# Peptides against a protein of PDB entry 6RGO: the designs that were tried, part 4

Target 1, 392 residues: chain A of PDB entry 6RGO
Amino acid sequence: MALKLLGFNQDATCFSVISSNKGVTIYNCDPFGKCFELEKSTSNDEELDFLVEMLFSTSLIAVVDKTIGASKRKKLKIVNTKRKATICELTFPHEIMDVIMNRKIICVVLKSDQIFVYDISCMKLLRTIDVRGEKLKSTSKFRNSEAVGDIGVRVSLSTDNNSILCYSSYSKSDKENAPLNDIVVFDALKCIQINVLPAVHQSNIVCIACSPDGMLMATASEKGTIIRVFKTIDTENDEPILVNEFRRGSRPSRISEMKFNHDNTLLACVGESDTIHIFALPVTTTEADANEDDTLQQSSHSLSSSINGLQYISKGLANRFGKIIVSKIPTQSQQRHVAYIKIPENAKYRIGFPKDTTNTIHICGEDGNYLVYSIPRNEVGPCTLVKSNTFD

## One batch from the design tools (peptide; aimed at target 1 D11 K82 I120)

Design b1_p10_2 (made by RFdiffusion4)
Pose (drawn by RFdiffusion4):
Structure b1_p10_2 (pose): chain A 327 residues (1-135, 151-284, 335-392), chain P 10 residues (1-10)
Amino acid sequence: MALKLLGFNQDATCFSVISSNKGVTIYNCDPFGKCFELEKSTSNDEELDFLVEMLFSTSLIAVVDKTIGASKRKKLKIVNTKRKATICELTFPHEIMDVIMNRKIICVVLKSDQIFVYDISCMKLLRTIDVRGEKIGVRVSLSTDNNSILCYSSYSKSDKENAPLNDIVVFDALKCIQINVLPAVHQSNIVCIACSPDGMLMATASEKGTIIRVFKTIDTENDEPILVNEFRRGSRPSRISEMKFNHDNTLLACVGESDTIHIFALPVTQRHVAYIKIPENAKYRIGFPKDTTNTIHICGEDGNYLVYSIPRNEVGPCTLVKSNTFD
Amino acid sequence: FEPEDFTINP
């Protein structure tokens, strides 16, 4: 089958790719190289490694499952790339759905909507967050820098009226203090959530409305959450998969089950800005590094890696700059 | 960025 299940780094330095053949490879961007290659851990052809989230450019990797079911739901391994050794092997009562890391805090998301927060220096569990215990699945995002700030979707106070709903809660994982609770920002479920690297901004994706809403995160008034801007969906409603914020928080990238990738600019310092054509029934992931604000890195399941440029003052499409092919 | 090693205390 195709080389599916791409994972993208926080700093846009490298990306994680599960080669359907054997193990998982991690490439670099500049210079492009085979950074890390995981050995054989397989027994059948279509069984897939699912979840890999990494540090910035380091040797520290978070790896989850290999087998379809033998040791998948209840595993987390911490591996150094230079020596290929497992350090800590944590076990969890449910199936892992997502893992997000940063320099200070490691988050583990379970299928039962439990979020385990760890101080990474000692792996002490800071707090267990019973989201489904209070009231598709939960989508969680996190800031990259320090003062790492956690964002998760929570159910509303209409659990009696119907089973599924999605509001937003802002949480400071550094001090384990809930900062702001946002109301039902959508009339539908939440598909994907992105938080700014500095933790000041947040994006929301609806399945039905397909309109991205941006809210201030922490400095927002206590009385009411502050809405920043909205973005035109285009000609057709489409499911969104992954969104990213620029380092200066002037740009927002959007990708999904669509022909095109949309680029949204920010009025921090309107409907559409830059659009990147994309093959129809293939899936991609997004990133952009810290070095410049004009370069956008693109990861594709077709086997191609592309680097596009952004037009500052033109509403035109992006310009391709650099490309390379996968393995 | 350059690659760096990181340690964790269990």
Fold by OpenDDE base, seed 5:
Structure b1_p10_2 (fold): chain B 392 residues (1-392), chain A 10 residues (1-10)
Amino acid sequence: as target 1 above (392 residues)
Amino acid sequence: FEPEDFTINP
């Protein structure tokens, strides 16, 4: 049977799948097993397609029926999984492309490049973000190119209550084909734009990940060769702070998902390649207050290989037109993965980081495998398989 | 495993 993966929840305690015969199934990760099923409402042999966003391990899910021929692609259902009941239903003017939420906010992304931001507690609309803006409304004939189905607004939301929303935006080029290569950082609670990162890639951004605390953001373009990590809120001389630049590979390959772990020490990426890559982020040593005390001289020559080489090249080139260009880290200083997982070729995988085990990654495949890996700390190498389960 | 109760009032 064809499985389609919907993904992990925010803390990797659950994942959702579409089974061709059953509809939507939610699995618990530990203990492993089915925790919810949404029965197929139609007897038709139509290929099932759904969006499902989970709210952690709660009774709340958001569901969109994306099935071809279903007049439901514009309809968001909020479902209580314990009661097996629809709480409310919202209808949008355009097809829903994505849904993301935390305990405060739900964001709905439309095919019109609009983001609807709701207070989840009462489903009140807080903001409609129009990413195309007023100027582009007149000239943007809907890209009727069936072939460019995957270029749209990308979003990521912090899993905490700060509700930092990062989204891709069109560059201010007067060209009809402006790339989606700007990032906007938005406080979804206050409905305030916090920051704008201009031209973070040369081509369209296809993947964004926000850290759980909303302090970091990772971006990848359609090339998927370079991942950039920025501070979301902090700026240096009103310029965006590039924290890291990672090289996934030399060959172009789409990145479908990126995630930070819960302590911002790791960034994982997955996509069309046979490899999940895991990158180490520099731990900002909080200056622990060096309380002055005791003198114990134990001369342990720990070979602290001083990774002194992170020159923060913060110097953005202010171009003649007041556009801050994020300085590119030289290709020689691009960091590689510290760990990896090999996955079957052509298998779609999703990733999740559990909250309680910062060196563990959960993965699941459309091949029906749910796998738990341990991430090596002290050496560059493969992850070790710790647990495996199957699902259908 | 029982999910945490999350209530909304739309």
Scores: peptide ipSAE 0.430, ipTM 0.937, DockQ to the pose 0.706
OpenDDE base, seeds 1, 2, 3, 4: peptide ipSAE 0.415, 0.404, 0.412, 0.030; ipTM 0.934, 0.931, 0.932, 0.682

Design b1_p10_2_s1 (made by RFdiffusion4, then SolubleMPNN; from b1_p10_2, 5 letters changed)
Fold by OpenDDE base, seed 1:
Structure b1_p10_2_s1 (fold): chain B 392 residues (1-392), chain A 10 residues (1-10)
Amino acid sequence: as target 1 above (392 residues)
Amino acid sequence: STPEDVEIKP
């Protein structure tokens, strides 16, 4: 049967899939099994398309039926899975492209490059962000170029209650076709813009991940060769702080998803390539925990990966044209993966990090495999398969 | 585990 993956929830306790014959199915990861099904309402041989966002391991899901007719594609349903009942239904002026949530906020992304921010507790609209309107205010001459193809506003939301929203925005360019290569950092609760990171890539941003605490973000462009990690809130001399630059590969390949683990020590990426890449982030040792006396002479085979000083060459070359170019890390200083998973060619996979085990990753494929891998800590190499299950 | 029951009051 053709499966389509919708992804993991925020803590990787569940994942959702579309089955052509059944509709939407939600699986629990541990113990593995079906926990909810949303039946197909139509007997038609139409290809099923849905957005489903689950709130952690709760009874609450957001659902958009994208299969049939322009009206359904504009309709968000909030469903209680225990009661099998629609709690709330919202209709938007444009097609829904994405839905993201945490315990406080729902964000709805439209094909119009608008982001609707809601208080989840009462479905009250807090803010409408008009990414095109912000562009038009900055540059007087934008034609309504319809978003050509798969290029639209990308969003990521922190899974904590701080509700840090990162979204792609249009760069200031005198060219009619300015790329979506700026990042805006937004406090979704207070409805305040916190930071703007200009021109973080040369081409459109196609993938964003926010850390669970909202302190870090990862970005990838259409090229998918370089991943950049920034601080979200902190700035140095009013300039963005680039923490890491990772090289996924030399060949262009679309990144579909990125995730941080729960302690911000790992970043995983998946996409059109045969490889899930896992990168190590530098642990900022806060000086405070140095006092526990544990004398265990674990032989420091320091894999001194010489984090030779990332000299914060905070010299943003303000080129004469007012473009702050984020300082590029030299190609020789670009970090590679510390771990990887090989996946079948042409199989779409999704990734998630469980909360309780920082060195474990959950993956699921349109091939019907749910897999749990252990990530090596002390060596660079393949992840070890720990558990496997199949679904249909 | 049974999913946490979350109530929205729209």
Scores: peptide ipSAE 0.320, ipTM 0.901, DockQ to the pose 0.771
OpenDDE base, seeds 2, 3, 4, 5: peptide ipSAE 0.306, 0.317, 0.313, 0.263; ipTM 0.896, 0.901, 0.898, 0.883

Design b1_p10_2_s2 (made by RFdiffusion4, then SolubleMPNN; from b1_p10_2, 6 letters changed)
Fold by OpenDDE base, seed 4:
Structure b1_p10_2_s2 (fold): chain B 392 residues (1-392), chain A 10 residues (1-10)
Amino acid sequence: as target 1 above (392 residues)
Amino acid sequence: SKMEDVEITP
């Protein structure tokens, strides 16, 4: 049967799938089993298409039926799965492209490059972000060209209550075809722009992941060869802080999803390649742990080793495209993965990190496999399969 | 785990 993966919820306790015969099914990860089913609205042999976002392990889901004609693709249903009832229905001016949520906020992304931000508790509209309108204000000459093909605004939301929203925006370049290669960091609760990361890639951003705490953001472009990790809020001399630059591969391959684990020590990515890559992030030692050990070893000797730090003057290649932030960051050695999972070729997979086990990753495939892997800590290598289940 | 029942009041 053709399965379509909708993905994991925020804590990887559940995942959602579309089954051609049944409609939407939500599976619980542990114990493994069906926890909710939403029947298809039509008897027709139409290819099912849905957006489903689940709020953690709760009775709340957001559903968009994209199967039937342009009118339904503009409707968001908020459903209580326990009551099997629609709580509310919202209609948008344009097709819904994405829906993301946490315990405070729901964001609805439209094909018009608009983001509608709601207070989830009362479905009150807090903000409409017009990414296209921001472009037009910055660049008076841009025609309202619809995004050509699969290129649109990408979003990620922190899973915590701080509700840090990261979204792709158009670069302020005077070029008619400005790419979606800026990132805006937005406080979704206060409705304030916190930061802007200009030109984080050379091409359109197609994947964004916010860390659970909203302090980190990972980005990938259409090339999917390099993943960049930035601080979201913190800046150094009013410039964005690049924490890591990871190399997924040498060949272009679309990244469909990235996720941080719950302690910000790992970043996973999945896409069109036969490999899920897992990267290690540097442990930010908070200054608090440094103060305890410094009391004891006052004693030992003054070895004045003069390490002549060769200041490599990176010649600023001021190329004709806006100053890519990355040109000022010392060329961090592009790190490889620390772990990987091999997946079937042409199988779409989704990833999730469970909250309680930071070295475990959940994956599910359109092949009907739900797999739990252990991530090696002290060695570079394959992940170990711990649990497997099948679904249909 | 037991699913949390979330109420919203639109």
Scores: peptide ipSAE 0.443, ipTM 0.929, DockQ to the pose 0.807
OpenDDE base, seeds 1, 2, 3, 5: peptide ipSAE 0.441, 0.441, 0.438, 0.365; ipTM 0.929, 0.929, 0.930, 0.908

Design b1_p10_2_s3 (made by RFdiffusion4, then SolubleMPNN; from b1_p10_2, 5 letters changed)
Fold by OpenDDE base, seed 1:
Structure b1_p10_2_s3 (fold): chain B 392 residues (1-392), chain A 10 residues (1-10)
Amino acid sequence: as target 1 above (392 residues)
Amino acid sequence: SKPEDVEIKP
C-alpha cells in the first residue's frame, strides 16, 4: 500500500501517516501503537493528500483535506481526537500550503505567500503577514509572479511559549525574480518583527528549522549542500550572527526537514539522500556550570578547536551596495556530520527528537518502518538502532 | 499515556 508521511509532532511522541485505504492514522511512539484514525470520506481510488499538525500529545489536531477540489484545500479543521469532533472550521482565500502550531499559536501558510497567525485558545486572528506585499513595498516594480513550482514561503515555529516564528522572504533585488532567500524572525505573540537576515543563501530557502526555545534557526537552500545556523534575536553590530555552517554533502540534494534536539546540542536533517545527517552544535557553556565536572573537558577540546575559526567571521563585509553578504565560512572550516543514519534509497523519511532523551532520534519511513536510534556522544560514526516497529 | 485533553473555545 502507498504510505505518505506527514511527520512527527513537536516532541516526537506521535507521528502521522496517510494510508490509501484508511485515511489519516496517528501512531504513538511509546508504547508503540495506533492512537487515532481519521477515516477516508470518499470511496474513490483518488490519491489521498492531507496536512495534519498535532499539538504535542494532546487531543488537538489541525487537518486540511487536499485530496478533492480547490475548496477543501482552503479549509482548516480543528479536531478534538478524543471527542472525534470538529471544534472549529476556517476557510482561506487561497490553498493552504502548511500549518504549524505550539501551545499558544497556529500559523497557516497560503499559496499566496500569506501567513495567518492565530491565538490557539480562541482561534482569533492576531496577524496576516503578506510576504509578497512586503516585497512590493520594498520594490515598487514587481508583478504578482505566481510562485513557480515548489518554491513558496517556508516557516518554522519555536515549540515553547515565546512563539518565535522564522519565515523566508524575498530579497531586495531589482530583478523580477527575486529569490526567497531572506529570513524574517517574528514574535508571533506580540506580532512584531524582531530581526531580518538578508540573503542567507544564494538561492531560494526550501527548509527552515527553529530551535525549541526560539534562540537558533537552521536554513537550507534548494541546493541542500550547506546548512547555516544563526541566532534568531541576538545581533552583533546590527548584523546577523552565524553560529555554524555545516556541509551535508558535495552533491545537490533537497532537504525536506531539519530539527533541533530539545537542548540545542544537535541538528538533524533528512531529504532525498540515502542519509540522515546529525550535526553537533557548540554548547555555549554559560560560565556558571563550569565548576563541577572536570572529566568532560577532554572530549570537548576536539569540537572547541572548530569554534575558534568562527570568531573571525563576524566582519560582515558591508559591500558598497548595502548587501550584507553573510560571510562564507571557508570550505575547510565547514563542519561535517558527527553522526548519521543510512536509509533506503528513494524512501521518504521524517525525523523527531524526543524531549526526555537528547541523544535519541525517532525516524519513520514511507516503507512502514518506525525506528529509534541512539546517537553516539564521543565518536563520529553511525547511530545505533535501539528499537524498531512496523506500521501499515 | 492518555493524550492531554485540550479545549479550544472559538
Scores: peptide ipSAE 0.328, ipTM 0.901, DockQ to the pose 0.741
OpenDDE base, seeds 2, 3, 4, 5: peptide ipSAE 0.311, 0.318, 0.313, 0.218; ipTM 0.896, 0.899, 0.896, 0.865

Design b1_p10_2_s4 (made by RFdiffusion4, then SolubleMPNN; from b1_p10_2, 5 letters changed)
Fold by OpenDDE base, seed 4:
Structure b1_p10_2_s4 (fold): chain B 392 residues (1-392), chain A 10 residues (1-10)
Amino acid sequence: as target 1 above (392 residues)
Amino acid sequence: SEMEDVEITP
């Protein structure tokens, strides 16, 4: 049967799938089993298409039926799964492209490059972000060209209550075809722009992941060869802080999803390649742990080793495209994965990190496999399969 | 685990 993966919820306790015969099914990860089913609205042999966002392990889901004609693709249903009832229905001016949520905020992304930000508790509209309108204000000459093909605004939301929203925006370049290669960091609760990361890639951003705490953001472009990790809020001399630059591969391959684990020590990515890559992030020692150990070892000797730090003056390649932030960051050695999972070729997979086990990753495939892997800590290598289940 | 019931008052 043709399965379509909708993905994991925020804590990887559940995942959602579209089954051609049944409609939407939500599975619980542990114990493994069906927890909710939403029947298809039509008896027709139409290819089912849905957006479903689940709020953690709660009764709350947001549903968009994209199967039937342009009118339904503009409707968001908020459903209580315990009551099997629609709580509310919202209609948008344009097709819904994405829906993301946490315990405070729901964001609805439209094909018009608009983001509608709601207070989830009362479905009150807090903000409409017009990414296209911001472009037009910055660049008076841009025609309202619809996004050609699969290129649109990408979003990620922190899973915590701080509700840090990261979204792709158009670069302020005077070029008619400005790419979606800026990132805006937005406080979704206060409705304030916190930061802007200009030109984080050379091409359109196609994947964004916010860390659970909203302090980190990972980005990938259409090339999917390099993943960049930035601080979201913190800046150094009013410039964005690049924490890591990871190399997924040498060949272009679309990244469909990235996720941080719950302690910000790992970043996973999945896409069109036969490999899920897992990267290690540097442990930011908070200054608090440094103060305890410094009391004891006052005693030992003054070895003045003069490490002549060769200041490699990186010649600023001021190329004709806006100054990519990355040109000022010392060329961090592009790190490889620390772990990987091999997946079937041409199988779409989704990834999730469970909250309680930071070295465990959940994956599910359109092949009907739900798999739990252990991530090696002390060695570079394959992940170990711990649990497997099948679904239809 | 039992799913948390979330109430929304639109």
Scores: peptide ipSAE 0.441, ipTM 0.930, DockQ to the pose 0.789
OpenDDE base, seeds 1, 2, 3, 5: peptide ipSAE 0.441, 0.440, 0.437, 0.376; ipTM 0.930, 0.930, 0.930, 0.914

## One batch from the design tools (peptide; aimed at target 1 T58 S59 K82 R83)

Design b1_p11_1 (made by RFdiffusion4)
Pose (drawn by RFdiffusion4):
Structure b1_p11_1 (pose): chain A 327 residues (1-135, 151-284, 335-392), chain P 11 residues (1-11)
Amino acid sequence: MALKLLGFNQDATCFSVISSNKGVTIYNCDPFGKCFELEKSTSNDEELDFLVEMLFSTSLIAVVDKTIGASKRKKLKIVNTKRKATICELTFPHEIMDVIMNRKIICVVLKSDQIFVYDISCMKLLRTIDVRGEKIGVRVSLSTDNNSILCYSSYSKSDKENAPLNDIVVFDALKCIQINVLPAVHQSNIVCIACSPDGMLMATASEKGTIIRVFKTIDTENDEPILVNEFRRGSRPSRISEMKFNHDNTLLACVGESDTIHIFALPVTQRHVAYIKIPENAKYRIGFPKDTTNTIHICGEDGNYLVYSIPRNEVGPCTLVKSNTFD
Amino acid sequence: DEIEEAMEESS
């Protein structure tokens, strides 16, 4: 089958790709190279490694499952790339759905909507967050820098009226203090959530409305959450998969089950800005590094890696600059 | 300590 289940780095330095053949490879961007290659851990052809999230450019990797079910739901391994050794092997009562890391805090998301927060220096569990214990699946996002700030979607106070709903809660994972609770920002479920690297901004994706809403995160008034802007969906409602924020928080990238990738600018310092054509029934992941604000890195399941430029003052499409092919 | 070492090393 195709080389599916791509994962993208925080710092846009490299990307994680599960080669359907054997193990998982991690490439670099500049210069492009085979950065890390995981050996054989397979027994059948279509069984897939699912979840890999990494540090910035380091040797520290978070790896989850290999087998379809033998050791998948209840595993987390911490591996150094230079020496291929497992350090800590944590076990969890449910199936892992997502893992997000940063320099200070490691988050593990379970299928039962439990979020385990760890101080990464000693792996002490800071707090267990019973989201489904209070009231598709929960989408979680986190800031990259320090003062790492956690964002998760929570159910509303209409559990009696119906089973599924999605509001937003802002949480400071550094001090384990809940900062702001946002109301039902959508009339539908929440598909994907993106938080700014500095933790000041947040994006929301609806399944039905397909309109991205941006709210201030922490500095927002206590009385009411502050809405920043909205972005035109286009000609057709489409499911969104992954969104990213620029380092200066002037740009927002959006990717999904669509023909095109949309680029939204920010009025921090309207409907559409930059659009990147994309093959229809193939899936891609997004990133952009810290070095420049004009370059957008693109990861594709077709086997191609592309680097596009952004037009500052023109509403035109992006310009291709650099490309390379996968393995 | 091994985790700190792994965090300090770049690949």
Fold by OpenDDE base, seed 4:
Structure b1_p11_1 (fold): chain B 392 residues (1-392), chain A 11 residues (1-11)
Amino acid sequence: as target 1 above (392 residues)
Amino acid sequence: DEIEEAMEESS
């Protein structure tokens, strides 16, 4: 059977798949089994295509039937899986490209490069973000909408209640073909733009991950060779803070998904390559735990050593080229993965991090494998398979 | 609210 992966929910307790014969199936991870099934509405041998976003382990799902020929590509259904009932249906002016949610917010991404932000509790529209309209305010030229159908606005939402939305935006370059290489950080609850990270890559951003707490974001371009991790909110001298730059590989390969673990210590990426890469993030010691009153009388020895004058090279010339975030990280200090998983070549996989086990990763494949891996803590190497299940 | 009920964690 042809399986299509929809992905894991926010806490990796469930994952969703499209089966050509059955429609949408949601699997529970532990205990492993089917928890919900949505039958296909069409008797035709049409290639099924759906968006399904599940809210954690709740009965709330958002469903879009994107099946070819279906007039439903503009319709979002909010469904209670326990009741098997549609709560509400929203119709959009354009095809729905993506749906993301947390306990507060639903974001709907349209083919028009619009993001509709809803309060989940009442399905009230809070904001329409027009990424093209923002571009048009910055650049007088309408892009003809015939830009190759695979490059659109990418979004990621924090899984916490702070509801930090990261989305790709068009650079302010006067070039007719301005790439989607800016990131906007948006408070989805307050509907306020918090930050703008200009030109985080040279090409279009194709993958974004927000950390669960919304404090970090990871970005990858069409090349998928470099992953950049930024602070979302914090800035240094009104400039974006690059926390990490990871090298996935030397060969171009599209990254389809990235995720942080729940404590922001790991970033995983998956895509068209035979390898899931897991990167370690530096633990940002929040200064809060330094209040252990360890009164140890450190004795006074005043070693005075005079480390000499690093010359002030002058600030002047940087103004004219659109501020590419010049990675101050030397190419030699690009961190590689700390762990990896080998997957079948050309198999599409999705990834999820469970909440309770920060060193565990869930993966599922269009090959019908659901796999749980343990991530090594102190060694660079392969992950260890802990559990395996199959689905159809 | 039907949404609030659907947002309950499935046991």
Scores: peptide ipSAE 0.565, ipTM 0.950, DockQ to the pose 0.705
OpenDDE base, seeds 1, 2, 3, 5: peptide ipSAE 0.558, 0.554, 0.562, 0.548; ipTM 0.948, 0.948, 0.949, 0.943

Design b1_p11_1_s1 (made by RFdiffusion4, then SolubleMPNN; from b1_p11_1, 4 letters changed)
Fold by OpenDDE base, seed 4:
Structure b1_p11_1_s1 (fold): chain B 392 residues (1-392), chain A 11 residues (1-11)
Amino acid sequence: as target 1 above (392 residues)
Amino acid sequence: SEIEEAMKERF
């Protein structure tokens, strides 16, 4: 049967899959099993295509049926899975490309490069972000949407209530073919732009991950060789702070998904390669004032892995055009993965980090495997398989 | 609201 992965929810307690015969199935991770099924709306042998975003372990899902005709691809259904009922339906002017949510916000990304931001509690529209309109304010030429292949606006939302939205925007270059290589950081609750990171890659950004707290953002371009991690809100001398630059590989390969773990100590990436890569982030010890003497001797063996994380505070260099460019970390000082998982080359995988176990990663494949891995802490090496289940 | 009810944890 052809399986298509929709991915994990925000806390990796559930994952969603399209089964050609059944429609959408949501699996619970622990205990492993089906927790919801959405039957296909049609008896036709048409290839099923859906967007499904689940809100944590709740009964709330957002569903877009993309299977049949241009009309359904423009409809967002908010569904109560416990009641098996549609709460509301929204219709958009253009095809829905992505849907992301947290406990406060739903963001709907359209093929028009528009992001609709809603208050989830009442489905009130808070903001329409027009990424093309922002480009047009900087460059007088409309890009006709027809020639833009698989490269659209990418988004990521913090899973916390702060609701930090990171999205790709068009570079302010006078070139007709300006890449989607800027990042905008947006407070989705207040509807305010917080920051703009210009030209974070040379080519289009194809993957973004926001940290759960919204303080960090990871980006990858269509080359997928380098992953950059930035602070979202904090700036140094009005310049973006590059925290890390990771090398995924030497060969170009598309990254389809990246995720931070819940404590911002790990970043995982998956894509078209045979390898899930896991990178260690330097723990920014906030110097919490060490004043209060409370003697609780709990022997937290601080794994002093002497990763001399060269904090390359990359002062942005003004390029020859007065634009901030992110300084490249020298190739020799580019950090590699600390852990990896080998996956079948022909199987698409999705990743998730559970809240309760910062050293555990959940993965699921279009091969029907749901796998739980333990991440090594002390050494660079393969992850250890802890649990496996199959789904259909 | 119906949304706020759906936003309750299932488990």
Scores: peptide ipSAE 0.590, ipTM 0.955, DockQ to the pose 0.715
OpenDDE base, seeds 1, 2, 3, 5: peptide ipSAE 0.587, 0.577, 0.580, 0.583; ipTM 0.954, 0.953, 0.954, 0.963

